# Designs tried in a protein design run: peptides against a protein of PDB entry 2C5K. Part 25

Target 1, 91 residues: chain A of PDB entry 2C5K
Amino acid sequence: EDPFQQVVKDTKEQLNRINNYITRHNTAGDDDQEEEIQDILKDVEETIVDLDRSIIVMKRDENEDVSGREAQVKNIKQQLDALKLRFDRRI

## One batch from the design tools (peptide; aimed at target 1 R17 Y21 D39)

Design b2_p22_7_s1 (made by RFdiffusion4, then SolubleMPNN; from b2_p22_7, 13 letters changed)
Fold by OpenDDE base, seed 1:
Structure b2_p22_7_s1 (fold): chain B 91 residues (1-91), chain A 22 residues (1-22)
Amino acid sequence: as target 1 above (91 residues)
Amino acid sequence: SEEERKKRQKEIQEKLKKIESL
């Protein structure tokens, strides 16, 4: 499988797992758990940055149509933003 | 780097497993 697609798949899975966690923990819980979730979200964000960089390199060096990949990254960014909002709005 | 990305991925998976077990 394309390494880019594998990273996309893994990222979507991670976001889904965090979303499920938030569903089970509708209120802010243990500080240690909350900190771990924040760390995960930051690491996912860094993964998305890496995906963007890979697209830039591919667009520059390979001169390929990257519109499909850009759309995938856009979707993941939207999922991340929605998740951050859910996480931050908890009491 | 790819090495850093793989390390980060592993850390994410481990942390997720930990919080899901609580």
Scores: peptide ipSAE 0.485, ipTM 0.888, DockQ to the pose 0.684
OpenDDE base, seeds 2, 3, 4, 5: peptide ipSAE 0.481, 0.276, 0.480, 0.480; ipTM 0.886, 0.790, 0.886, 0.887

Design b2_p22_7_s2 (made by RFdiffusion4, then SolubleMPNN; from b2_p22_7, 12 letters changed)
Fold by OpenDDE base, seed 2:
Structure b2_p22_7_s2 (fold): chain B 91 residues (1-91), chain A 22 residues (1-22)
Amino acid sequence: as target 1 above (91 residues)
Amino acid sequence: SEAEREKRRKEIQEKLDKIDSL
């Protein structure tokens, strides 16, 4: 498995685990766990930025078809955005 | 760098493991 796919897999797992946390904690709390989730979300976002940068580099330097990778990153971005919305909309 | 990315992924994993254990 190539490094890109490994990062995608790890990111999807992380997003799924965060989603499970939100499901278990549908109301916003005032505890250390909420802050940790915010930190995790930010780190996941940075991971996605790095994935996107890697695609840009591939398009520029290798001139390869990256449509499949772009679709994967787009999907992960949508998952992250949906997750952030769910997390922030909790009452 | 790749090393920084790997460190970040591991940190995320460790934090999630802690959260899941509660």
Scores: peptide ipSAE 0.484, ipTM 0.880, DockQ to the pose 0.658
OpenDDE base, seeds 1, 3, 4, 5: peptide ipSAE 0.480, 0.478, 0.480, 0.479; ipTM 0.878, 0.877, 0.878, 0.878

Design b2_p22_7_s3 (made by RFdiffusion4, then SolubleMPNN; from b2_p22_7, 11 letters changed)
Fold by OpenDDE base, seed 2:
Structure b2_p22_7_s3 (fold): chain B 91 residues (1-91), chain A 22 residues (1-22)
Amino acid sequence: as target 1 above (91 residues)
Amino acid sequence: SEEEKKKRKKEIEEKLKKIDSL
């Protein structure tokens, strides 16, 4: 399998699992739980940064059409942003 | 690095297993 696609798949699964937690916990948890989720979100964000870097390298060094991959990363970024908003807006 | 990426992935998975149960 394409390593890029595997990372995309894993990232979407990770975001989905966080979303499931938020759905089950529409109010903020204790400080330890909230910090743990923030740490996960930060690590997921770093994964997305690495995906972007990989696309930049492909465009520069391989001169490949990366429009499909760019669309995938854009979608994941939007999913992360929506998730962060949901997480932060919890009463 | 690839090693850092693997470490991050494992870290995420370990933490997700915890929050899955909450």
Scores: peptide ipSAE 0.562, ipTM 0.898, DockQ to the pose 0.743
OpenDDE base, seeds 1, 3, 4, 5: peptide ipSAE 0.556, 0.552, 0.554, 0.556; ipTM 0.896, 0.894, 0.895, 0.896

Design b2_p22_7_s4 (made by RFdiffusion4, then SolubleMPNN; from b2_p22_7, 12 letters changed)
Fold by OpenDDE base, seed 5:
Structure b2_p22_7_s4 (fold): chain B 91 residues (1-91), chain A 22 residues (1-22)
Amino acid sequence: as target 1 above (91 residues)
Amino acid sequence: SEEKEKERKKKIEEKLKKIDSL
């Protein structure tokens, strides 16, 4: 029900599906397909920025403990970075 | 809003479907 948690969940699902794509495509494939994945990765990056902004607002305006949410976003960032490395390492 | 959530969910499903199809 928490929209933040739903966004986190959906973001993780996207990253997982992209990870599956990379596993199935050990080498860079069709340029159009690779570009499509790249576009979705950019969408994820923007989503993470939005999640960070929401946390900042919660700390500032609502004065809430956001340590749990910060940890979640950190985890997603780490997943994204690792995935980018795998994606770019392919020949 | 509920409508925005439905739209967001639809977009996510479309992305997932696209990734799976590649």
Scores: peptide ipSAE 0.503, ipTM 0.880, DockQ to the pose 0.463
OpenDDE base, seeds 1, 2, 3, 4: peptide ipSAE 0.501, 0.502, 0.501, 0.498; ipTM 0.880, 0.879, 0.880, 0.879

Design b2_p22_8 (made by RFdiffusion4)
Pose (drawn by RFdiffusion4):
Structure b2_p22_8 (pose): chain A 89 residues (1-28, 31-91), chain P 22 residues (1-22)
Amino acid sequence: EDPFQQVVKDTKEQLNRINNYITRHNTADDQEEEIQDILKDVEETIVDLDRSIIVMKRDENEDVSGREAQVKNIKQQLDALKLRFDRRI
Amino acid sequence: SSTDEERRTTINEKLDRIDEDS
């Protein structure tokens, strides 16, 4: 919807796509470099979402707690995924 | 910016290759 919500949706979808891939290819791979690249881009995307929240919080007419919760959720999804990726054997 | 658009295209192409392999 707004640019922030679209990036949140794209990020969750991107993480979910890699997660589904890892379930199917849980051995340690054609997509290894690609996954590392995408996960790094996701780390930097979360920094952009955080910066966006910092700026919006300066506006007293904005409550950013919903956006903060979404970013926290994404960080959790990333963390759980990075461990699954790191532990393919 | 155009650089951001190129980056987003590149990432989408990476995700498509992962989906094809899935």

Design b2_p22_8_s1 (made by RFdiffusion4, then SolubleMPNN; from b2_p22_8, 11 letters changed)
Fold by OpenDDE base, seed 4:
Structure b2_p22_8_s1 (fold): chain B 91 residues (1-91), chain A 22 residues (1-22)
Amino acid sequence: as target 1 above (91 residues)
Amino acid sequence: SSMEEERKKKIEEKLKKIEELT
């Protein structure tokens, strides 16, 4: 199994679950649940940074073709940005 | 690979938290 692909998969599933939460909670609350979601979003951002670092290492040290992996990370970034917009627009 | 394995574990823990909220 490829750890990179597993992290990508897990990250996408995490974002989907948060998106579902927002659907059920369309108004922003001031409770522990909202804070936890914010923390998870920050962790996803950190995960994306780590994925990018992994790609840099594969390209530099292993001379692997990383074009497919770069596209995957780009897709996750777009998903995160869309979710953050949805989360922040709530009143 | 060690870095990604660590991140995987952290993500799995976060997934569990989200499942409790949803």
Scores: peptide ipSAE 0.090, ipTM 0.629, DockQ to the pose 0.425
OpenDDE base, seeds 1, 2, 3, 5: peptide ipSAE 0.089, 0.058, 0.086, 0.087; ipTM 0.634, 0.598, 0.630, 0.633; seed 3 fails the geometry check

Design b2_p22_8_s2 (made by RFdiffusion4, then SolubleMPNN; from b2_p22_8, 13 letters changed)
Fold by OpenDDE base, seed 2:
Structure b2_p22_8_s2 (fold): chain B 91 residues (1-91), chain A 22 residues (1-22)
Amino acid sequence: as target 1 above (91 residues)
Amino acid sequence: SEEEEKRKKEIEEKLKKIEELT
């Protein structure tokens, strides 16, 4: 089992959790889960940094083709950025 | 789970290599 793909999968599940929360909570501070969601957002940000770093290592030290993995991380970044924008725009 | 932790450790090992290179 590819640990990179498992981390990607876990991250996407976290993003889905955030998305579900945002769609149900249009007002900031109206739920006791908001702090948890903020923590998940930070965890995803950290995970993306780790994924990018792992890709750098695979390119330099392991000489692996990382084009597919780079595309996956790019997609996750786009999803995170969209969710962060939606989360921050809540009134 | 133990399986999940092992998977994450492999990513951490790659990160450690980057830290050594920087």
Scores: peptide ipSAE 0.097, ipTM 0.607, DockQ to the pose 0.035
OpenDDE base, seeds 1, 3, 4, 5: peptide ipSAE 0.094, 0.087, 0.082, 0.092; ipTM 0.601, 0.592, 0.591, 0.596

Design b2_p22_8_s3 (made by RFdiffusion4, then SolubleMPNN; from b2_p22_8, 13 letters changed; failed a check: too like the target's own chain)
Amino acid sequence: SSAEKKRQEEIQEKLKKIEELT

Design b2_p22_8_s4 (made by RFdiffusion4, then SolubleMPNN; from b2_p22_8, 13 letters changed)
Fold by OpenDDE base, seed 4:
Structure b2_p22_8_s4 (fold): chain B 91 residues (1-91), chain A 22 residues (1-22)
Amino acid sequence: as target 1 above (91 residues)
Amino acid sequence: SEEELERKKKIEEKLEKIEELT
């Protein structure tokens, strides 16, 4: 499998896991768990930055068609933003 | 390219670390 597609898949799965966690823990109260989730969200954000960098390299240095990959990264960014909003709105 | 594959492997390693946290 294309390593890019594997990273995309793994990132979406991780975001889904966090989303399920928030569903089960809709109130903030465990500081240790809250900090852990924040760290995971940060790591996912950094992974998305690396995906963007890989697209830039493919477009510039390898002259590959990246339109489909750009759409995938855009979708992941939207998923991350929605999850962050859900996480922050918990009481 | 080989350089691109190396960057992608680094991303995979980061994802593995994320999975270990949950």
Scores: peptide ipSAE 0.103, ipTM 0.623, DockQ to the pose 0.123
OpenDDE base, seeds 1, 2, 3, 5: peptide ipSAE 0.105, 0.093, 0.090, 0.092; ipTM 0.626, 0.590, 0.585, 0.589; seed 1 fails the geometry check

## One batch from the design tools (peptide; aimed at target 1 R17)

Design b2_p23_1 (made by RFdiffusion4)
Pose (drawn by RFdiffusion4):
Structure b2_p23_1 (pose): chain A 89 residues (1-28, 31-91), chain P 23 residues (1-23)
Amino acid sequence: EDPFQQVVKDTKEQLNRINNYITRHNTADDQEEEIQDILKDVEETIVDLDRSIIVMKRDENEDVSGREAQVKNIKQQLDALKLRFDRRI
Amino acid sequence: DEMEEVLKERHEKIQKQLEESEL
């Protein structure tokens, strides 16, 4: 919807796609470099979402707690995924 | 406004990656 919500949706979808891939290919791979690149781009995307919250928080007419919860959820998803990716044997 | 433009460019990049994904 708004640019923030679109990036949040894209990020969750991007992480979920990689997660589904790892489930199917859980051995240590054609997509190895690609996954590392995408995960790094997701880390920097989260920094952009955080910075966006910082600026919006300066506006007293904005409650950013919903956006903060969404970013916290994404960081959890990313953390759980990184470990699954690191542990493919 | 600047951060909204950054998020729009980020969205375009991510959409392109999702369309071209082999995963």

Design b2_p23_1_s1 (made by RFdiffusion4, then SolubleMPNN; from b2_p23_1, 14 letters changed)
Fold by OpenDDE base, seed 2:
Structure b2_p23_1_s1 (fold): chain B 91 residues (1-91), chain A 23 residues (1-23)
Amino acid sequence: as target 1 above (91 residues)
Amino acid sequence: SEEDKRLEERSKKLREKLENSKL
C-alpha cells in the first residue's frame, strides 16, 4: 500500500478511537487519557500538513489528478474538527 | 520520495501510539 493511503488509514483509526472514547466519556476523564487525546490530536494535525504537502508535490511534480486524495484529506479534516468540538464541549 | 518518507514515519508513529493507547 502506498504511504498516503496508509497514513489516511492510520489517521482515521486514531480519530475513530478518540471518538469512541469521547462517546463513552462525555465529561473530562483521567488526566493521562486526556493528555493522550491532546497528543494524538496534535499528531493528526501535523499529519494533515504532511498529507497536504504530498498532494501539492504530486500536482507539481507528477501533474496527477489528486482530487481523490484531496477529498480524503478534506474528510479527515472534517473528522478532526468535529472531534475537537466534541472534545472541547465536555465539562 | 521525501514526502513518502515523512508519511511513512507519521504512520509508524500513529500506529505505535494506537498500539500503546490507554484509551
Scores: peptide ipSAE 0.635, ipTM 0.933, DockQ to the pose 0.847
OpenDDE base, seeds 1, 3, 4, 5: peptide ipSAE 0.632, 0.632, 0.629, 0.631; ipTM 0.931, 0.932, 0.931, 0.931

Design b2_p23_1_s2 (made by RFdiffusion4, then SolubleMPNN; from b2_p23_1, 9 letters changed)
Fold by OpenDDE base, seed 1:
Structure b2_p23_1_s2 (fold): chain B 91 residues (1-91), chain A 23 residues (1-23)
Amino acid sequence: as target 1 above (91 residues)
Amino acid sequence: SEEEKILKERSEKLRKKLEESKL
């Protein structure tokens, strides 16, 4: 498995972990746990930046069709946005 | 490549935090 696909997998696993936590905690919980979530969300945002850069490099240097990878990144962005909304709406 | 190295580091960081997660 190439590094791109590994990152995609690991990112989704983190987002799923947070989503599962929010399911169990519909209100704001322990401050340390809430801070951990914020930290992970920031890491995911930064990871998405790196994923996008890798796609740009592939287009430029390899002239490879990256439509599949672009779709994967788009999916992660959508998952992130949905999770942020769910996280923020909690009382 | 340099970008692949960056992605590997991202993966490692994410997995480490997942392992250490208190959620």
Scores: peptide ipSAE 0.598, ipTM 0.921, DockQ to the pose 0.813
OpenDDE base, seeds 2, 3, 4, 5: peptide ipSAE 0.597, 0.596, 0.596, 0.591; ipTM 0.921, 0.921, 0.921, 0.920

Design b2_p23_1_s3 (made by RFdiffusion4, then SolubleMPNN; from b2_p23_1, 13 letters changed)
Fold by OpenDDE base, seed 1:
Parts: sequence; C-alpha cells; structure tokens
Structure b2_p23_1_s3 (fold): chain B 91 residues (1-91), chain A 23 residues (1-23)
Amino acid sequence: as target 1 above (91 residues)
Amino acid sequence: SEMDERLKKISEKLREKLKNSKL
C-alpha cells in the first residue's frame, strides 16, 4: 500500500475512534478525553491539507490521474465535518 | 519521493496517537 493510502486509512481510523467514543458518550465526558478529541480533529484537518498537497504534486510532477485520490480526500472531509457536528451537538 | 516520506511520517504519527488514545 502506498503512503497516500496508508494516511487515508489511518485518518479514517482516527475518525472512527472518535465516532465510537461519541456513540458511547452522548454528553461531554472527561476533560482529557474531550481535549484529545479536539486534538485529533485538528490533526485530521492538517492531514487533509497534506493529502491535498500530495495530490497537487502528483498531478504536476507525475501527470497521473488523481480523480480517485481526490474522491478519497473528499470523503474524509465529509466524514470529518459530520463528526464535528456530532461532537458539537452533544449536551 | 519527498512527498511519500512526508506522508509516511504523518501515518506514523496518526498510528501512534491511535495507539495511545484514551478514548
């Protein structure tokens, strides 16, 4: 598996971890856990920037079809946004 | 490539954080 796909996988695993936590905790939990979620979400946002940059580089330098990778990043962004909404809407 | 190496490091970081997660 190429590094791009590995990052995609790892990013989705992080988001799934948060999602599972929120499912078990419909209200704000321990301060450390809530802070960890915020940190992970921030890390994912930064990772998405790196993924997008990698696509730009690949398209420019290798002239390869990047449509598949763009779709993957879009999916991650959607998952992130949905998770942020769940996180913020908890009482 | 340079970008591949950057992505590898990102992956390593993410996996490490997942391993150490308290959630």
Scores: peptide ipSAE 0.553, ipTM 0.915, DockQ to the pose 0.832
OpenDDE base, seeds 2, 3, 4, 5: peptide ipSAE 0.552, 0.553, 0.549, 0.548; ipTM 0.915, 0.915, 0.915, 0.915

Design b2_p23_1_s4 (made by RFdiffusion4, then SolubleMPNN; from b2_p23_1, 10 letters changed)
Fold by OpenDDE base, seed 1:
Structure b2_p23_1_s4 (fold): chain B 91 residues (1-91), chain A 23 residues (1-23)
Amino acid sequence: as target 1 above (91 residues)
Amino acid sequence: SEMDERLKKISEKMRKKLEESKL
């Protein structure tokens, strides 16, 4: 698996981990765990920036079709946004 | 490529975080 796909996979795993935690904890939990979630969400945001950059570089330097990768990043962004809403809406 | 190496490092960090996660 190429590095881009690996990062996509890892990012989705991080988001799924948080989502599963929120499912088990519909209210705010331990402060350390809540902080961990916030940190991971921030890291994911930064990772998305890197993924977008990689697409730009690939398109520029290799002139390859990047539509598939763009769709993957879009999906991650949507997953992130949905997760943020779940996280923030907890009582 | 240079970008591939950057992505590899990101992945490594993420996997480490997943392993150490307490969620």
Scores: peptide ipSAE 0.510, ipTM 0.906, DockQ to the pose 0.858
OpenDDE base, seeds 2, 3, 4, 5: peptide ipSAE 0.507, 0.505, 0.506, 0.506; ipTM 0.906, 0.905, 0.906, 0.906

Design b2_p23_2 (made by RFdiffusion4)
Pose (drawn by RFdiffusion4):
Structure b2_p23_2 (pose): chain A 89 residues (1-28, 31-91), chain P 23 residues (1-23)
Amino acid sequence: EDPFQQVVKDTKEQLNRINNYITRHNTADDQEEEIQDILKDVEETIVDLDRSIIVMKRDENEDVSGREAQVKNIKQQLDALKLRFDRRI
Amino acid sequence: EEEEEEEEEEEEEEEEKEEEFEE
């Protein structure tokens, strides 16, 4: 919807796509470099979401707690995924 | 009916993205 919500949706989808891939290919791979690149881009995307929240918080007419919860959720999804990726054997 | 068509288009786009990722 708004640009923030669209990036949040794209990020969760992007992480979910890699997660589904790792379930099917859980051995240590054609997509190895690609996954590392995408996960790094997701780390930097989260920094952009955080910066966006910092600026919106300066506006007293905005409550950013919903957006903060979304970013926290995406960081949890990324952390759980990074460990699954790292642990393919 | 319009909503069902939009959902179907979205599902197709997601399938395409999954195929591109695996290629």

Design b2_p23_2_s1 (made by RFdiffusion4, then SolubleMPNN; from b2_p23_2, 8 letters changed)
Fold by OpenDDE base, seed 5:
Structure b2_p23_2_s1 (fold): chain B 91 residues (1-91), chain A 23 residues (1-23)
Amino acid sequence: as target 1 above (91 residues)
Amino acid sequence: DIEEELKKEEEEKEEEKEKEFES
C-alpha cells in the first residue's frame, strides 16, 4: 500500500467528519468540541505541509511525475479552506 | 473525542446499508 495515498484518504475522511459536525452545529460555541475541531483543522494543515514536502522530495530526488499527487494535495487544500470558512463564519 | 464519535456513526451507517443490501 502507498503510504501517501493512505494519508490522503485519512485526511479526506477527517475533513468529511468536520463537515458533518459543522452541518449539525450551525452556531459556534466556546466549548471543548469547538476546540477539538480547531485542533483537527490544525493537524490537517500540518499533514498538508508534510505531503508537500514528500512531493518535493519525489520530484527532486526521485525525478518522479508528481502531477497526480499535486492535484490530490490541491484538492485537500481547497476542501480545508472551504471548511475553515464555514467554521469561522458561524456565530 | 469528536473524530472517534463521528467515525462510529459512519461505521454504523455503512453496516446498516450493507444489511439493507443483503435483504
Scores: peptide ipSAE 0.060, ipTM 0.504, DockQ to the pose 0.055
OpenDDE base, seeds 1, 2, 3, 4: peptide ipSAE 0.042, 0.054, 0.050, 0.046; ipTM 0.490, 0.526, 0.492, 0.562; seed 2 fails the geometry check

Design b2_p23_2_s2 (made by RFdiffusion4, then SolubleMPNN; from b2_p23_2, 13 letters changed)
Fold by OpenDDE base, seed 1:
Parts: C-alpha cells; sequence; structure tokens
Structure b2_p23_2_s2 (fold): chain B 91 residues (1-91), chain A 23 residues (1-23)
C-alpha cells in the first residue's frame, strides 16, 4: 500500500475516534484528559505538515501529479478544524 | 518516499495508545 494513503487513513480514523469520544463525553473532562486530547490534536496537526511536505517533495523531485493528494490533505484539514471547534465548545 | 514511510512508522507506534485512551 501507498504509505501516504495509509497515513491519510490513519489520521482520519484518529479524528473520528476523538469525535466519537466527544459525543460520549460532551462535557469537558478533567485537566489530564483534556490535555491528552489536545496533544492528539497537535499530533494530527504535525502529521498534516508532514503530509504537505511529502507532496512538495513529490512535485519537486519526481514531478508527480499530486492534485489528488492535495485534495485529501485539504479534506483532513477541514475535518480537523471542525473537530477543534466541537472540542472547544464543550462546557 | 522516505518521508512518507517515516511518517507511517510513527503513526503506527502512536495509534494503539491513543485508541485505548479514547475508548
Amino acid sequence: as target 1 above (91 residues)
Amino acid sequence: SSIEEKLKLEEEKKKEEEEEFLK
């Protein structure tokens, strides 16, 4: 399998897990739990940066058509932003 | 690419722990 696609899949699944957790726990937890969720979200942000970097490398070094991959990363960013909003709105 | 493979390996290491936390 393409490592890029695997990372995309894993990232979307991580975001879905957090989203489902928030559904079951729609009030903010204790400080430790909230911090862990924040850390996971930061890890996802870092993963997205790395995905973008890989696209840059593919365009520069291999002159590969990356339009599909760019669209996938954009979709993950949108999913992350929506989840961040939901996370922050919890009481 | 090398960067994609590195990222995959890192994600696989973290994923299991995060799944357990979010049960």
Scores: peptide ipSAE 0.171, ipTM 0.717, DockQ to the pose 0.082
OpenDDE base, seeds 2, 3, 4, 5: peptide ipSAE 0.078, 0.184, 0.069, 0.185; ipTM 0.612, 0.725, 0.587, 0.725; seeds 3, 5 fail the geometry check

Design b2_p23_2_s3 (made by RFdiffusion4, then SolubleMPNN; from b2_p23_2, 12 letters changed)
Fold by OpenDDE base, seed 1:
Formats: structure tokens, C-alpha cells, sequence
Structure b2_p23_2_s3 (fold): chain B 91 residues (1-91), chain A 23 residues (1-23)
């Protein structure tokens, strides 16, 4: 499998984990799982930076079409932003 | 994911070097 697509897949799974947790825990807590979600959010943010870096490298090749990959990263960013809002607004 | 991303970036950088050499 293409390493870029594997990273995208792993990131999507992490975002799904966050989404499921928020659904079950609509109030902010101080348990081990809350810390896990914070760690995942940080990991996803770092992963997005690295994905963007990979796209920059690929765009240096004039024959490399990265439009699809750019769209995938954009989608991940949108999902992350939405989940961050939901997570932070919990009381 | 960090290890996988590092490998991906390294592979892309290596590919770039190879293409530059062949050009």
C-alpha cells in the first residue's frame, strides 16, 4: 500500500476514535481517556504537518499530480477542526 | 504514525535525488 494513503487511513481512524468518545462523553472529564484524546489531537496535528511536507516534495516534480492528495489533507483538516470545536465546547 | 511518515518523506527525498541524478 502507498505510505501516504496508509497515513491518511490511520489519521481517519484516530479522528473516528475522537468522534466516538465525544458522543459518549459530552461533558469534560479528567480521566485517562480524556488525556488520550488530547494526545491523539496533538498527534493528528503533527501528522497533518508531515502530510503537507510530503505534498510539497511531490509538487517539485512537474509530472506529479498531487491534487487528490491535497484534497484528502484538506478533508482531514476540516474534520479535525470540527472535532476540536466539539471537544473544547464540552462543559 | 511518526515512523511511517518519516519513511514516506525519506522515500520521496530519495526519489527526488535519483531523478536529479538521472536528469
Amino acid sequence: as target 1 above (91 residues)
Amino acid sequence: DSELLEKLLEELEEEKREKEFEA
Scores: peptide ipSAE 0.150, ipTM 0.659, DockQ to the pose 0.020
OpenDDE base, seeds 2, 3, 4, 5: peptide ipSAE 0.140, 0.140, 0.141, 0.136; ipTM 0.641, 0.648, 0.651, 0.638

Design b2_p23_2_s4 (made by RFdiffusion4, then SolubleMPNN; from b2_p23_2, 8 letters changed)
Fold by OpenDDE base, seed 4:
Structure b2_p23_2_s4 (fold): chain B 91 residues (1-91), chain A 23 residues (1-23)
Amino acid sequence: as target 1 above (91 residues)
Amino acid sequence: EEEEEEQKKEEEERKKKEEEFLK
């Protein structure tokens, strides 16, 4: 399988799991699980940076059409932003 | 070398906790 697609898939699955957690835990807590979610969100941010860098390399060095990959990363960014907003707005 | 192995173990333990938590 394409490693890029695997990373995209895994990242989407992580975001979906966090979304499900937030749905079940709609009140902000100060437990280890809340910290773990924050860490995962941070790891997803870093993963997105790496995906963007990968796209830049493919465009520059390999001269590949990356339009599909750019759309996938954009979608993940939107999901992350929405999820961060949901996480941070919990009372 | 020992520090790199320790960091790798800590990262692996973190990932295991993440995977367990997200089930």
Scores: peptide ipSAE 0.114, ipTM 0.461, DockQ to the pose 0.045
OpenDDE base, seeds 1, 2, 3, 5: peptide ipSAE 0.116, 0.015, 0.077, 0.113; ipTM 0.479, 0.292, 0.430, 0.508; seed 1 fails the geometry check

Design b2_p23_3 (made by RFdiffusion4)
Pose (drawn by RFdiffusion4):
Structure b2_p23_3 (pose): chain A 89 residues (1-28, 31-91), chain P 23 residues (1-23)
Amino acid sequence: EDPFQQVVKDTKEQLNRINNYITRHNTADDQEEEIQDILKDVEETIVDLDRSIIVMKRDENEDVSGREAQVKNIKQQLDALKLRFDRRI
Amino acid sequence: LEHMDEVLRERHEHLQEMKDRIP
């Protein structure tokens, strides 16, 4: 919807796509470099979401707690995924 | 706020260009 919500949706979907891929290919791969690139782009995307919250928080007419919870959720999804990716054997 | 909204739109366009790279 708003640019922030679209990036949150894209990120969750991007992480979910890689997660589904890892389930199917759980051995250590054609997509290895590609996954690393995408996960790094997602780390930098989360930094952008965080900076966006920092600026919006300066506006006293904004409650960023919902956005903060979304970013926290995405960081959790990324952390769980990185470990699954790292542990393919 | 407008600047951060522009950055997030550009980020969204970038993510849409790469969304199907992983099968």

Design b2_p23_3_s1 (made by RFdiffusion4, then SolubleMPNN; from b2_p23_3, 12 letters changed)
Fold by OpenDDE base, seed 1:
Structure b2_p23_3_s1 (fold): chain B 91 residues (1-91), chain A 23 residues (1-23)
Amino acid sequence: as target 1 above (91 residues)
Amino acid sequence: KEEEEKRLKERSEKLKSIKDRIP
């Protein structure tokens, strides 16, 4: 497994963990854990930036077909956006 | 390419390190 696919997997797993947390905590709390979730979401956003950069470099330097990887990153972005919305909608 | 792979490996390790941060 190449590093790109590993990061994709790790990112999706982390988002899934956050999603499960939200399920168990459907009411927003005012504790350190809520802030920790926000921090992790930012880490995921930064990870996506690095994934995009790797695709740009691969396309430029290797001239490889990156359509599959672009689709994977798009899927992760959609998952992140949906999760952020769910997180913010909690009462 | 090697620089990008190194960055991705570091991201993977970081994500793994925070794996158990969510109860």
Scores: peptide ipSAE 0.525, ipTM 0.895, DockQ to the pose 0.832
OpenDDE base, seeds 2, 3, 4, 5: peptide ipSAE 0.525, 0.525, 0.523, 0.524; ipTM 0.895, 0.894, 0.893, 0.894; seeds 2, 3 fail the geometry check

Design b2_p23_3_s2 (made by RFdiffusion4, then SolubleMPNN; from b2_p23_3, 12 letters changed)
Fold by OpenDDE base, seed 2:
Structure b2_p23_3_s2 (fold): chain B 91 residues (1-91), chain A 23 residues (1-23)
Amino acid sequence: as target 1 above (91 residues)
Amino acid sequence: MEEEKERLREISERLRKIKNRIP
């Protein structure tokens, strides 16, 4: 069991769900759902911070090779950034 | 690392709950 990989998986699932939402809602609404998506995006952003923290701990305390994990987090960050742009650019 | 693993498990559980909020 690797809890880090579980969080990565769960984070990617959230991003995929948000991506699907944006696809179905290509116009920006002014409702509670849009605000909820903003909150979830923030939660994902905070989760990325948590993942980075975990990598720091692993590198510091266990001297593990974290390059693969860093690449995964980088990928998630890129996905989040792209998703935020899609969300914010909606008319 | 066990404490950190537990923290990650808690984060995972949080994310799973958030998943249910996405329409």
Scores: peptide ipSAE 0.455, ipTM 0.881, DockQ to the pose 0.791
OpenDDE base, seeds 1, 3, 4, 5: peptide ipSAE 0.453, 0.453, 0.447, 0.453; ipTM 0.879, 0.878, 0.877, 0.880

Design b2_p23_3_s3 (made by RFdiffusion4, then SolubleMPNN; from b2_p23_3, 14 letters changed)
Fold by OpenDDE base, seed 5:
Structure b2_p23_3_s3 (fold): chain B 91 residues (1-91), chain A 23 residues (1-23)
Amino acid sequence: as target 1 above (91 residues)
Amino acid sequence: MEEEKKRLEELSEKLKSKKNRIP
């Protein structure tokens, strides 16, 4: 079991769910639901910080090659930024 | 590393608890 990969998987699942939500809701909807999506996007942002911290620990304490993990986090960041843009551009 | 592993496991559980928040 790799808990880092589990967190990555869980984060990507959330991003995919948000993407599907935006697709189904191309216009801004109910304020309560929109606020909930914003909160989840913020939670993903905080999770990315936690993943970066984990990479720092692995590099420092184990001197492991973390290039693959860094690429995964970079991909998640790009997906998050794209989703934020799509979410905010809705009328 | 064991402490970090535990932290990530807890984070995963936290994310799992929220996965159904998106309709």
Scores: peptide ipSAE 0.433, ipTM 0.870, DockQ to the pose 0.841
OpenDDE base, seeds 1, 2, 3, 4: peptide ipSAE 0.428, 0.430, 0.425, 0.428; ipTM 0.867, 0.869, 0.866, 0.868

